# Peptides against a protein of PDB entry 7RZF, part 293

Target 1, 358 residues: chain A of PDB entry 7RZF
Amino acid sequence: PFQEEHLKQLYKIVPIKDIRNLYVTFPIPDLQKYYKSNPGHYLGHLIGHEGPGSLLSELKSKGWVNTLVGGQKEGARGFMFFIINVDLTEEGLLHVEDIILHMFQYIQKLRAEGPQEWVFQECKDLNAVAFRFKDKERPRGYTSKIAGILHYYPLEEVLTAEYLLEEFRPDLIEMVLDKLRPENVRVAIVSKSFEGKTDRTEEWYGTQYKQEAIPDEVIKKWQNADLNGKFKLPTKNEFIPTNFEILPLEKEATPYPALIKDTAMSKLWFKQDDKFFLPKACLNFEFFSPFAYVDPLHCNMAYLYLELLKDSLNEYAYAAELAGLSYDLQNTIYGMYLSVKGYNDKQPILLKKIIEKM
Target 2, 358 residues: chain A of PDB entry 7RZF as posed
Amino acid sequence: PFQEEHLKQLYKIVPIKDIRNLYVTFPIPDLQKYYKSNPGHYLGHLIGHEGPGSLLSELKSKGWVNTLVGGQKEGARGFMFFIINVDLTEEGLLHVEDIILHMFQYIQKLRAEGPQEWVFQELKDLNAVAFRFKDKERPRGYTSKIAGILHYYPLEEVLTAEYLLEEFRPDLIEMVLDKLRPENVRVAIVSKSFEGKTDRTEEWYGTQYKQEAIPDEVIKKWQNADLNGKFKLPTKNEFIPTNFEILPLEKEATPYPALIKDTAMSKLWFKQDDKFFLPKANLNFEFFSPFAYVDPLHSNMAYLYLELLKDSLNEYAYAAELAGLSYDLQNTIYGMYLSVKGYNDKQPILLKKIIEKM

## One batch from the design tools (peptide; made by RFdiffusion4, then SolubleMPNN)

Design b2_p27_1_s2 (from b2_p27_1, 9 letters changed)
Fold by OpenDDE base, seed 2:
Structure b2_p27_1_s2 (fold): chain B 358 residues (1-358), chain A 27 residues (1-27)
Amino acid sequence: as target 1 above (358 residues)
Amino acid sequence: SLEKQREELNKLVLTENNLIIDKEVLE
C-alpha cells in the first residue's frame, strides 16, 4: 500500500518526443478478482465518455485537452491504479490545477448520482458486441496473450473474461470512487517545457523528472470541488445493436446493385452482402437540388446548412461510434451526400435522428 | 470506447517510482 509520503506528489517529466500529457493516478485495491463486475471499466467508461456533459467535452470547450482516457491499470503486486490521462494543449499545460479540479468535480457528480445499473448494462452490451465480432488475432500474439491472461482468469473463461460483465456491484463502484480523492492523488505532467528544470533521473529508463509535493492549499481546493452543473451523466446509447441475425442470401441476389425502386423523385439500388455475412449495412443517399450550385450564394448557404447539420448531430457521434455506427455528410456539386454505415440493427434509429435534424 | 481505453492503457508502463506513463514518453 502507498504510504502518505508517496501521495499528493507532482512529477514533472521530460519526454523524448514532443508530447504534452497529464496523468492523474489513484492507488486502488487489486480489483482483478472482481473481473465479472469490473468497477474500473464502469468508471472508465463514464470518466472517459466523450458525449455532451462529459469531462472531455468541458475540457475541450476550454481548449485545454484534446483526448481523455480513464480506467484501471495494473500496478505492483497487491494494488492497481485508476488513471485519468489527458492529452494537453499548450494552454492546458498552464491550467493543470483547473483541469484536475474539473476531474474531481466530475467524480463528485458520479458520487452524487450513484451507480447506475443501466450504464453497467450498456458496458455489458458493448463488450458483448466487441467480443462477438473480435477479429481473429494472429497466432503468436494470441498465444502470448492467453498465457498472460491465464495468470488472472480460470482457463474456461480466458477467452471471454476480458469482455464478460456479469454482476452489477454498486458497492465496488462506490469503493473505487472513494479512492478517487485528492488525498490519494499522484500527478504526472509530461512536457518538453520541463527540460533543464529537472533534478532527478528515473533509474530504469533514464527519464529526467522533478518531484514536488502538491501544496496543501491545492489539495484542499480539489477536496472542496463543488458540483459543476455542466457535468451530466450520458444519455442512454440507443445505437447499441442487440439483433445480429443475418438474412439468408436470396436466390435472385445480384452481384451488383439492382434498381429496386424507380420513381420521379427517387431511385433505390440494393445489393445484398454475398461476401462478409455480417449484420452490417451501408446506406448511401445522394440528394439532388437544382439550386445547390447555381451561384456562390447558394453554394455558401448549402455549405452553412451542412455545417449546422453536422453540429446538431455531434451529440450522437460518440454514441454511434461506440455502437459501431458511423455517418458521413458531404456537400456535392448537385446537393448533398449522406452515408450511414455499421451494424444494421440500429441504423434506422440513427437515420431518423439525422432526418429529424435536417 | 472501452477498446480505445484498453489500447491506450496498454501503452502505459510502470516506472521504478511507481509512475504510470506512456511508453512513448520513454522511447
Scores: peptide ipSAE 0.244, ipTM 0.879, DockQ to the pose 0.626
Fold by OpenDDE base, seed 3:
Structure b2_p27_1_s2 (fold): chain B 358 residues (1-358), chain A 27 residues (1-27)
Amino acid sequence: as target 1 above (358 residues)
Amino acid sequence: SLEKQREELNKLVLTENNLIIDKEVLE
């Protein structure tokens, strides 16, 4: 569908709002028939990963990018796009070529490591969790979405097709990776800084833009992207829940938290869920220290301690979020507050990680 | 999260010239 003239193009786009975005897009074959393996989702998971050694972590460390999204998008009939979208900082806008170089370095790392079945399994498990606990969409949105999906999926699979991964297809992953090359790239930069520097208007929306060919030297630079030692595959996500059993309501279940443990150093209150019946829990901890706020120095030390603790836990934050877990740490006038929320199955693991860093 | 990624990708629209950009860029 794309002729060579449409590849290796740079689009400078003027937004209506003050937005700075970079879109790196690759035309790919229509993968709809491969929904059971969803190779684009596999790649989107890795490219869009936010953990240590990820593309985003490196770009964020340089101060160039705030957020990153990677994945497949439907195109016109007969093709799709793989898209890497980043929110650019002001500094990042000046380093677009280097940002894209890092993207190709990460893609090269994915080629070097090859398809990983364990990553596919994590995607499968995460999707299964998301499907199982998907909130009821609004009927209109759901019906319109179903109508669109019915064109691609059997009626029996329409509800599950977006979530159910069944087949690990390393060949298809490699096929998509082979399309993620500088020769196949379309780049769009969105910035107000291009105002008054455009020569074209998009017909549907009236968006002003300039189209330029990407210089061959820049394409060659991206083609020669080496393995950047800062990029690593993510570690296995230990927070993915596997047990979704809901315990029966106790006969003595109180509508309010009941004191279940009272010691000299700790009090524990518990309330069983009597309304939602989800395999989720909220763990709230309040720590009291007589020294936390005795003077300005101690207050500052307590603040600094919490900031350092948060920083040390950042390596788990994304993996926990993906698995439907969250934590919060706050200073209080008496010490510290910790909250752990989400699926109960792996909460002990996250809590242990937090405690080990304290 | 993967859901957030899907949500963000769902905000993207295809322009006449086959650009995929956020609808917020256009409106």
Scores: peptide ipSAE 0.234, ipTM 0.873, DockQ to the pose 0.698
Fold by OpenDDE base, seed 1:
Structure b2_p27_1_s2 (fold): chain B 358 residues (1-358), chain A 27 residues (1-27)
Amino acid sequence: as target 1 above (358 residues)
Amino acid sequence: SLEKQREELNKLVLTENNLIIDKEVLE
């Protein structure tokens, strides 16, 4: 479907809203038949990763990008797209060529490391969690979605097809990676800064844009993307829940939190879930310090302490989020508040990480 | 999260010239 003239194109698009986005798009084969292996999901997980050594981490460190999304999107009949979409800062808008270079450096890193079965397993486990605890969508929306999926999947698999990863196919991962090359790229930059600099109108939506060929020199620069030592594969996510056991409701369960520990140094309240019956918990900690609010200096020190603590925990934030865990740290007039929420199984691990940084 | 990424990708639309861009660009 894409001829050579459709590749290596740059589109400068004027948005209606004040948004700055970069879309780096690659035509790929139709991968629908490979839904059990979903190589696009594997690559999207890695390219879109937000942890240390990720593409986003590097681009954020330079102040060029706020958010990054990577993954496959359905196209017309017989092909799909792999897309890397980033939210650009004002500075990032000036460094689009360099941003794309970093994308190709990361892709080159993925080629060099090769497909990792453990990453596939992590994706499989994450999808299994998402499937198991999928919130009931609105019935009408759910029905329409199922109807759409029935065109692509056997009836027996319709409910699971979007989530079930069964087959590790390194060959398909490599095949998709081979399509993620500068010679196959279509770049779209979205910015109001292109207002008055466009010469075309998109027929379906009326969007103003300019189309330009990407210079061969730029393509060559991207083709020669070297390995950047700042890029690393993510570490294994230690927060992914594996135990989903729900404890039975105790006979003495109270409708409100009960004081279960009362000491000179601590009070503990507990309430068992009697409504949701999910393997989730909320841990809330309030720390009291007589020094927290004594004077402005102590207040500032407490503030700085929490900022440093948050910074030190940033390495776990994304992994925790992926695993359905979250934490919150706040200053209070009496000290500090800590909250840990999500699946209960790995909460102790996250809590330990937090405490070790305190 | 992977779910968030999927949601963001679902907001993308295909233009006539086979560009994939966020619907918010068009609205």
Scores: peptide ipSAE 0.255, ipTM 0.883, DockQ to the pose 0.681
Fold by OpenDDE base, seed 5:
Structure b2_p27_1_s2 (fold): chain B 358 residues (1-358), chain A 27 residues (1-27)
Amino acid sequence: as target 1 above (358 residues)
Amino acid sequence: SLEKQREELNKLVLTENNLIIDKEVLE
């Protein structure tokens, strides 16, 4: 158990590499016994969300943070940590107090909204997808992870324990949220800017650092974090696949793409997968415009159009990625290229969203 | 993504003073 002297501490750490990171950590109880509900994963999903109204979206908009990760990590001696890790910009390094304030504002939003069963269900579904296809995509990396997990879970559940969410436990979510308070915070800032300003050396790795108490005034500011109207819970992820049926290989399956549609305005090639046997598809679209490369003005307009289109699709990018979908948009000499890849089930939904923005 | 989050969290190590930081900070 952390004593009060170990809480409300700021660590300034000198990295070996030129990196800028902020780690906001909270000691939490050992949640291993609650793996079926995994409240830390629920919170990590929301805190680490990248969609509109997310913590990351707001921090990016301010130019302070590039990336954000949230979740639980195993500790020593029967406790865990909840960690929020961000990659800091140079400007963000100057606004660490404000960044952490925004973290607490988001946490306060989560408290105000309360646990959402639909969010839990999405986490469950996403984990089920990941589990179902993990072994098929990367068998080599699986054996080393299993060995570590065997120490914590019954053999029968080892394969599933990290992925199977079975019980929605709002009480446990609230319990963890109650630990995510300024009075329970440990902050680590990693930057080369602290070189020559440290007074301690970490014994295991030789890392130079300075430890300081966080001022009570700063703690109070974080404790008084209000609701920020910019923060919203994510919308439901429409891209999560539910149908994983693999169609049988057709007898006339060609080793190369076959022209299956030929019209004055379009040509369509199709190749059935005969190798991977995954419920995935790659949709590639090439659009031809006689105006795309007529002059520099048209080229610039086409470029700007694509940039605007990409920006308008950002609201779906993260949800699609979570669901194992991706899209790519590129300018070509003749017009535009669109690619949609991933699980085939919800590709039509993503494609429709793209078309609606075009 | 969830996988990315897990991967990034798995890179974190515990120091003697119970700091959890990325291994890349230390190496």
Scores: peptide ipSAE 0.240, ipTM 0.877, DockQ to the pose 0.687

Design b2_p27_1_s3 (from b2_p27_1, 10 letters changed)
Fold by OpenDDE base, seed 3:
Structure b2_p27_1_s3 (fold): chain B 358 residues (1-358), chain A 27 residues (1-27)
Amino acid sequence: as target 1 above (358 residues)
Amino acid sequence: SEEKRKEELSKLVLTKENLIIRKEVLE
């Protein structure tokens, strides 16, 4: 579908809002028939990973990127796109070529390591969890979505097709990786800095843009992307729930939190779920310190402490989020608040990680 | 979430002929 004239193109786009975005896009074959293996999801999971040794972690460490999204997107008939999208810092806007170099270095790392069955299994397990506990979508959105999906999937599989991974296909993963090359790239940069430097107008919204060919020297630089030793595959996600047992409602279950532990140093309240019957829990901790807000220095130190704590927990935050766990840390006038929410099975693991960093 | 990711990725459509930037990206 894309001819050579459509590849190796740079689009400079003027937004209405003050946003800085980079879109690195690759035309890929239509993968819809491979929904049971979903090689684009596998690659999107790794390229879009936010853990240590990820593409995002390195780009953040350089101060170039705030967020990263990777994945497949539907195209026109007979093809899809693989897109890597990043939110650029002001500095990152000056380093777009180097950002894209790092993308190709990470892709080269994925080629060197080859397809990993354990990563596929994690994707499968995560999707199974997401499917099992998917909230009932609003009927209109659900029916419209199903109608679209019915064109691609058997009726019996329509509900599961987006979530149910069944087949590990390393050959298809490699096939998609082979399309993620500089010679197939289409780059879009969205920034107000291009205002007054555009020569084209988009037909639908009147968006101003400039289209340029990417220089052959830049393409060659990306083609020669070496292995960057900072890039590593993610570690196994320890937060993926495996136990979904719902405990029976206790006979003495109270409609309100009951005090179940009272000590000089701690009080514990508990309320069993009597409404939702989900394998989820909310753990809320309030820490009291007489020193937290005694003076402006202590207030600033308490704030800085929480910011550093949050930063130190970033390595777990993403893996926890993927597994349906979340945490929140806030300063209070009395000290600190911690909340851990989500599937109960692996909450103790996340809580332990938080406490170890405290 | 993957859904949020799909939504973010949906904001830009690079067609063959025209760059379609959804209003939600621009506004």
Scores: peptide ipSAE 0.027, ipTM 0.731, DockQ to the pose 0.435; fails the geometry check
Fold by OpenDDE base, seed 4:
Structure b2_p27_1_s3 (fold): chain B 358 residues (1-358), chain A 27 residues (1-27)
Amino acid sequence: as target 1 above (358 residues)
Amino acid sequence: SEEKRKEELSKLVLTKENLIIRKEVLE
């Protein structure tokens, strides 16, 4: 176990590359035996969420953080870490204390709302999708990975253990949340701004760093993290595929897109997948407007329209991405281009959401 | 992705005794 002397520590680390990262780490119990419930994955999903009302959304809105990752990591025997990692902006580097305060406010929100079974079910479904369509890793990497995992899982479960969520354990979620407290925090800041301000060298790689105790006043500030009304749980992800049926290749399937609809206002080309046989589709739409580029004013209006449209769709972007869907919107000389790609099952839902915002 | 997440989280290990920063994070 970590002793008190190892907790409430700040590490200032000098990178070789010009990177700015914050790592907020919490020692947690070894949860390996609870892999079927994986409470760390549940918490990592929420803390690492990018939708409206997320931690990242708020930190981005302040210009402090570009990216956020949350989750559990294997430690040494008998303990794990829960880590929240963010990519810091230059401004964010000046506001690390406030960033961490927001992290604790979000964690407090998770405590207040309690464990949500529907969120667990979404994690389960997402993991099932990821498992089902996991690309075969190269044999060497695969064998080495399996060998490592065999120490932790029964042989029969080694392939599924990382992905199979079976048991909703709210008690374990709460238990992990109880470890995500300021008194248990270890903070690492990675920035070149610490160059020449370090007093220690890491033994393995020669990385220069400084270790400092986090002031008690700062710890108290984080302990008194209130409920920030900007933080909300994510909404249900409507884009998670459930149907993975692959339609048989038609006998008349052409190797090239065939024109299946030809009208004065629209042309439609279709090509069935004859190569990959995946439950995926690519929908591409080209919209032609004679007014899009008539003059600079219309061009600017078309640009502004698309930017506003993209902004209005941001609420769905992350949920779609998690579900293996993507969309792209681009201005073209003739108007607009829209593409929707990924699992075909929920593409109509995403397309409808896009059209409703147009 | 969960893989990217695991990779990113793998970059820094704050052990009890040593800050193990994987070279891949620093380089």
Scores: peptide ipSAE 0.037, ipTM 0.781, DockQ to the pose 0.389; fails the geometry check
Fold by OpenDDE base, seed 5:
Structure b2_p27_1_s3 (fold): chain B 358 residues (1-358), chain A 27 residues (1-27)
Amino acid sequence: as target 1 above (358 residues)
Amino acid sequence: SEEKRKEELSKLVLTKENLIIRKEVLE
């Protein structure tokens, strides 16, 4: 266990690269035996969520953070870490205390709402999708991951244990949340701004750092984190696929896209997948406007329109990505290009959302 | 992605005694 002297510590670290990162870390018990419930994954899903009312959304709105990652990490024998990692803006580097306060406000929101079975079910469903298609996706780095997993899971469950959520354990979620407290925090700030301000060198890589105790006043501020009304639980992810049926190859399947619709206003080409045999589709739309490229003003208006459209779709982007859907919007010399890719089942839902914002 | 999450989280190793920052964080 970490002794009290190892808690409430701030590490100021000098990177080689010009990066600004904040790591807020909490020692947690070894949760390996609870892999069927995986409470750390549940919390990582919520804390690391990017939708409206998320921690990232608020921190990004402040201009302090670009990206956020939350989750559990293996520690030494007998303990793990829960880590919240953010990419800091230059302004965010000046507001680290406030950023961490917002983290504790979000954690307090999770405590107040309590464990949600529907969120667990979404995690389960997402993991089931990932598992079902894991073997069909090219195993990049598969061997090194398996070796680590073999130490933790029965051989029979090694392939499934990371993905198969079976048990909703609200008690374990609460237990982990109880470890996510200011009194248990270890903070690391990575920035070149600490160059020449360090007094220690890390033994393995020679990384320069300074270690400081976090002031009791700051700890108390974080302990008194109230509910921030801007934080909300995510909405249900409507993009999670449930139908994975692969249609048989048609006898008339062409090796190239065939024109299947030709009208005055639209042409449609279709090619059935004859190679991958995945329940995935790529929908590509090219919109032609005679006004898109008439003059610089129209070009600029078309650009601004797409930027606004993208911004209006941000609320769906993360949920779609989690569900294995993606979209792309681009200006073309003739107008606009839209692409929707991923699992075919919920593509119509995403496409409808895009069209409703157009 | 979970993979990006694991990879990003893998960069900082906090041991009991020492902060081990993997080279992958620094490079």
Scores: peptide ipSAE 0.027, ipTM 0.741, DockQ to the pose 0.404; fails the geometry check
Fold by OpenDDE base, seed 2:
Structure b2_p27_1_s3 (fold): chain B 358 residues (1-358), chain A 27 residues (1-27)
Amino acid sequence: as target 1 above (358 residues)
Amino acid sequence: SEEKRKEELSKLVLTKENLIIRKEVLE
C-alpha cells in the first residue's frame, strides 16, 4: 500500500522526444480477482470516451488536450493503478491544474449518475465481438501467453477470461471510483520545458526528473470539484453488431463485381465475399456532379460542404469505431466519394445517419 | 483500442520508490 508520503506527488519529467504528456495516476486495489466484472474496464471506457459530453471532448474544445486514454494497469503484487493519460498541447501544459480539475469534475459526474448496467452491457457486447473475431495468435506467442494467463485464471477460462464479462458489480465500480480522489493522486508531467530544472535521475534509463509535493491548496481545489454541466454520460451505441450470420455463397457468384442495377441515374456493382468469410461489408458510393469542378467557386463550395458534413458526423465517429464500423468522405474530380466499412449488421444505421446529415 | 490503451499506460510506472519510465516514452 502507498503511504501518505507517496501520494499527492508531482513528477516533472524530461523526455528525449519533443512530447507533452500528463499522467494522472491513482493507486487502486488488485482487481484481478474481479475479472468477470472488470470494474476498471467499465471506468476506463467512460473516462476514455470520446463522444459528446466526454472528458476528452471538453478538453479538446479548450485546446488543451489532443488525445486521452483511461484505464487500469498492473502494479506490484496487491495493487494496481488507474491512469488517465492525455497528450497536451502547448496551451494545455500551462493549464495542467485545470485539466486535472476537469478530470475530477467528470469523476464526480460518474459518482452522481452511479453505475449503469446498460454501459456494462455495451462493454460486454464489445468484448464479445473482439473475442469472436480475435485473430489466431501464432502458436509460440499463444503458448507463452497462455502460460502467463494460467497464473491468474482457471484453465477452462484462460481463453475467455480477458474478454468475457459476466457479472455487473456496481459495488466494485463504486469502490474503484472512490479511490479516484485528489488525496490519492500521483501526477506526472512529461515535457522538454523541464530541461535544466530537474534534480533527480532515474536509475534504469537515466531519465531526468523533479519530484515535488502538490500544494494543499491545489488538492483542496480538486476536492471541491463541482458538477460541470458540460459532462454527460454517453448515449447508447447503436452500431454494436448482434447478427454475425454469413450468407451462403450464391451459385452465380462472380469472382469480380457484377452489375446488378443499371439505370440512367445509378449503377450498382456487387461482389460477394469468397475469401474472408466474415460478417463484414464495404459500401462504396461515388456521386457524380457536373458542377463539382466547373469552376474554383464550386470546388471550394464542395470542399466546405464535406468539411461541414464531417463535422456534423463527429458525434457518431467514435461509437462507430468502437463497434468496428468506419466511414470516409472525400472530394473527387467528379464529385464526392463515400465509403462505409466494417460489420454489415449495423451499416444501414450508420448510412442512414450519414444521409440524414447530407 | 484496448491494446493501444494498455500499451500507452504501460509506458510510465510510478512505483513507491522509483519512477520507471519505459524507453518507449523517452525515445
Scores: peptide ipSAE 0.072, ipTM 0.796, DockQ to the pose 0.373; fails the geometry check

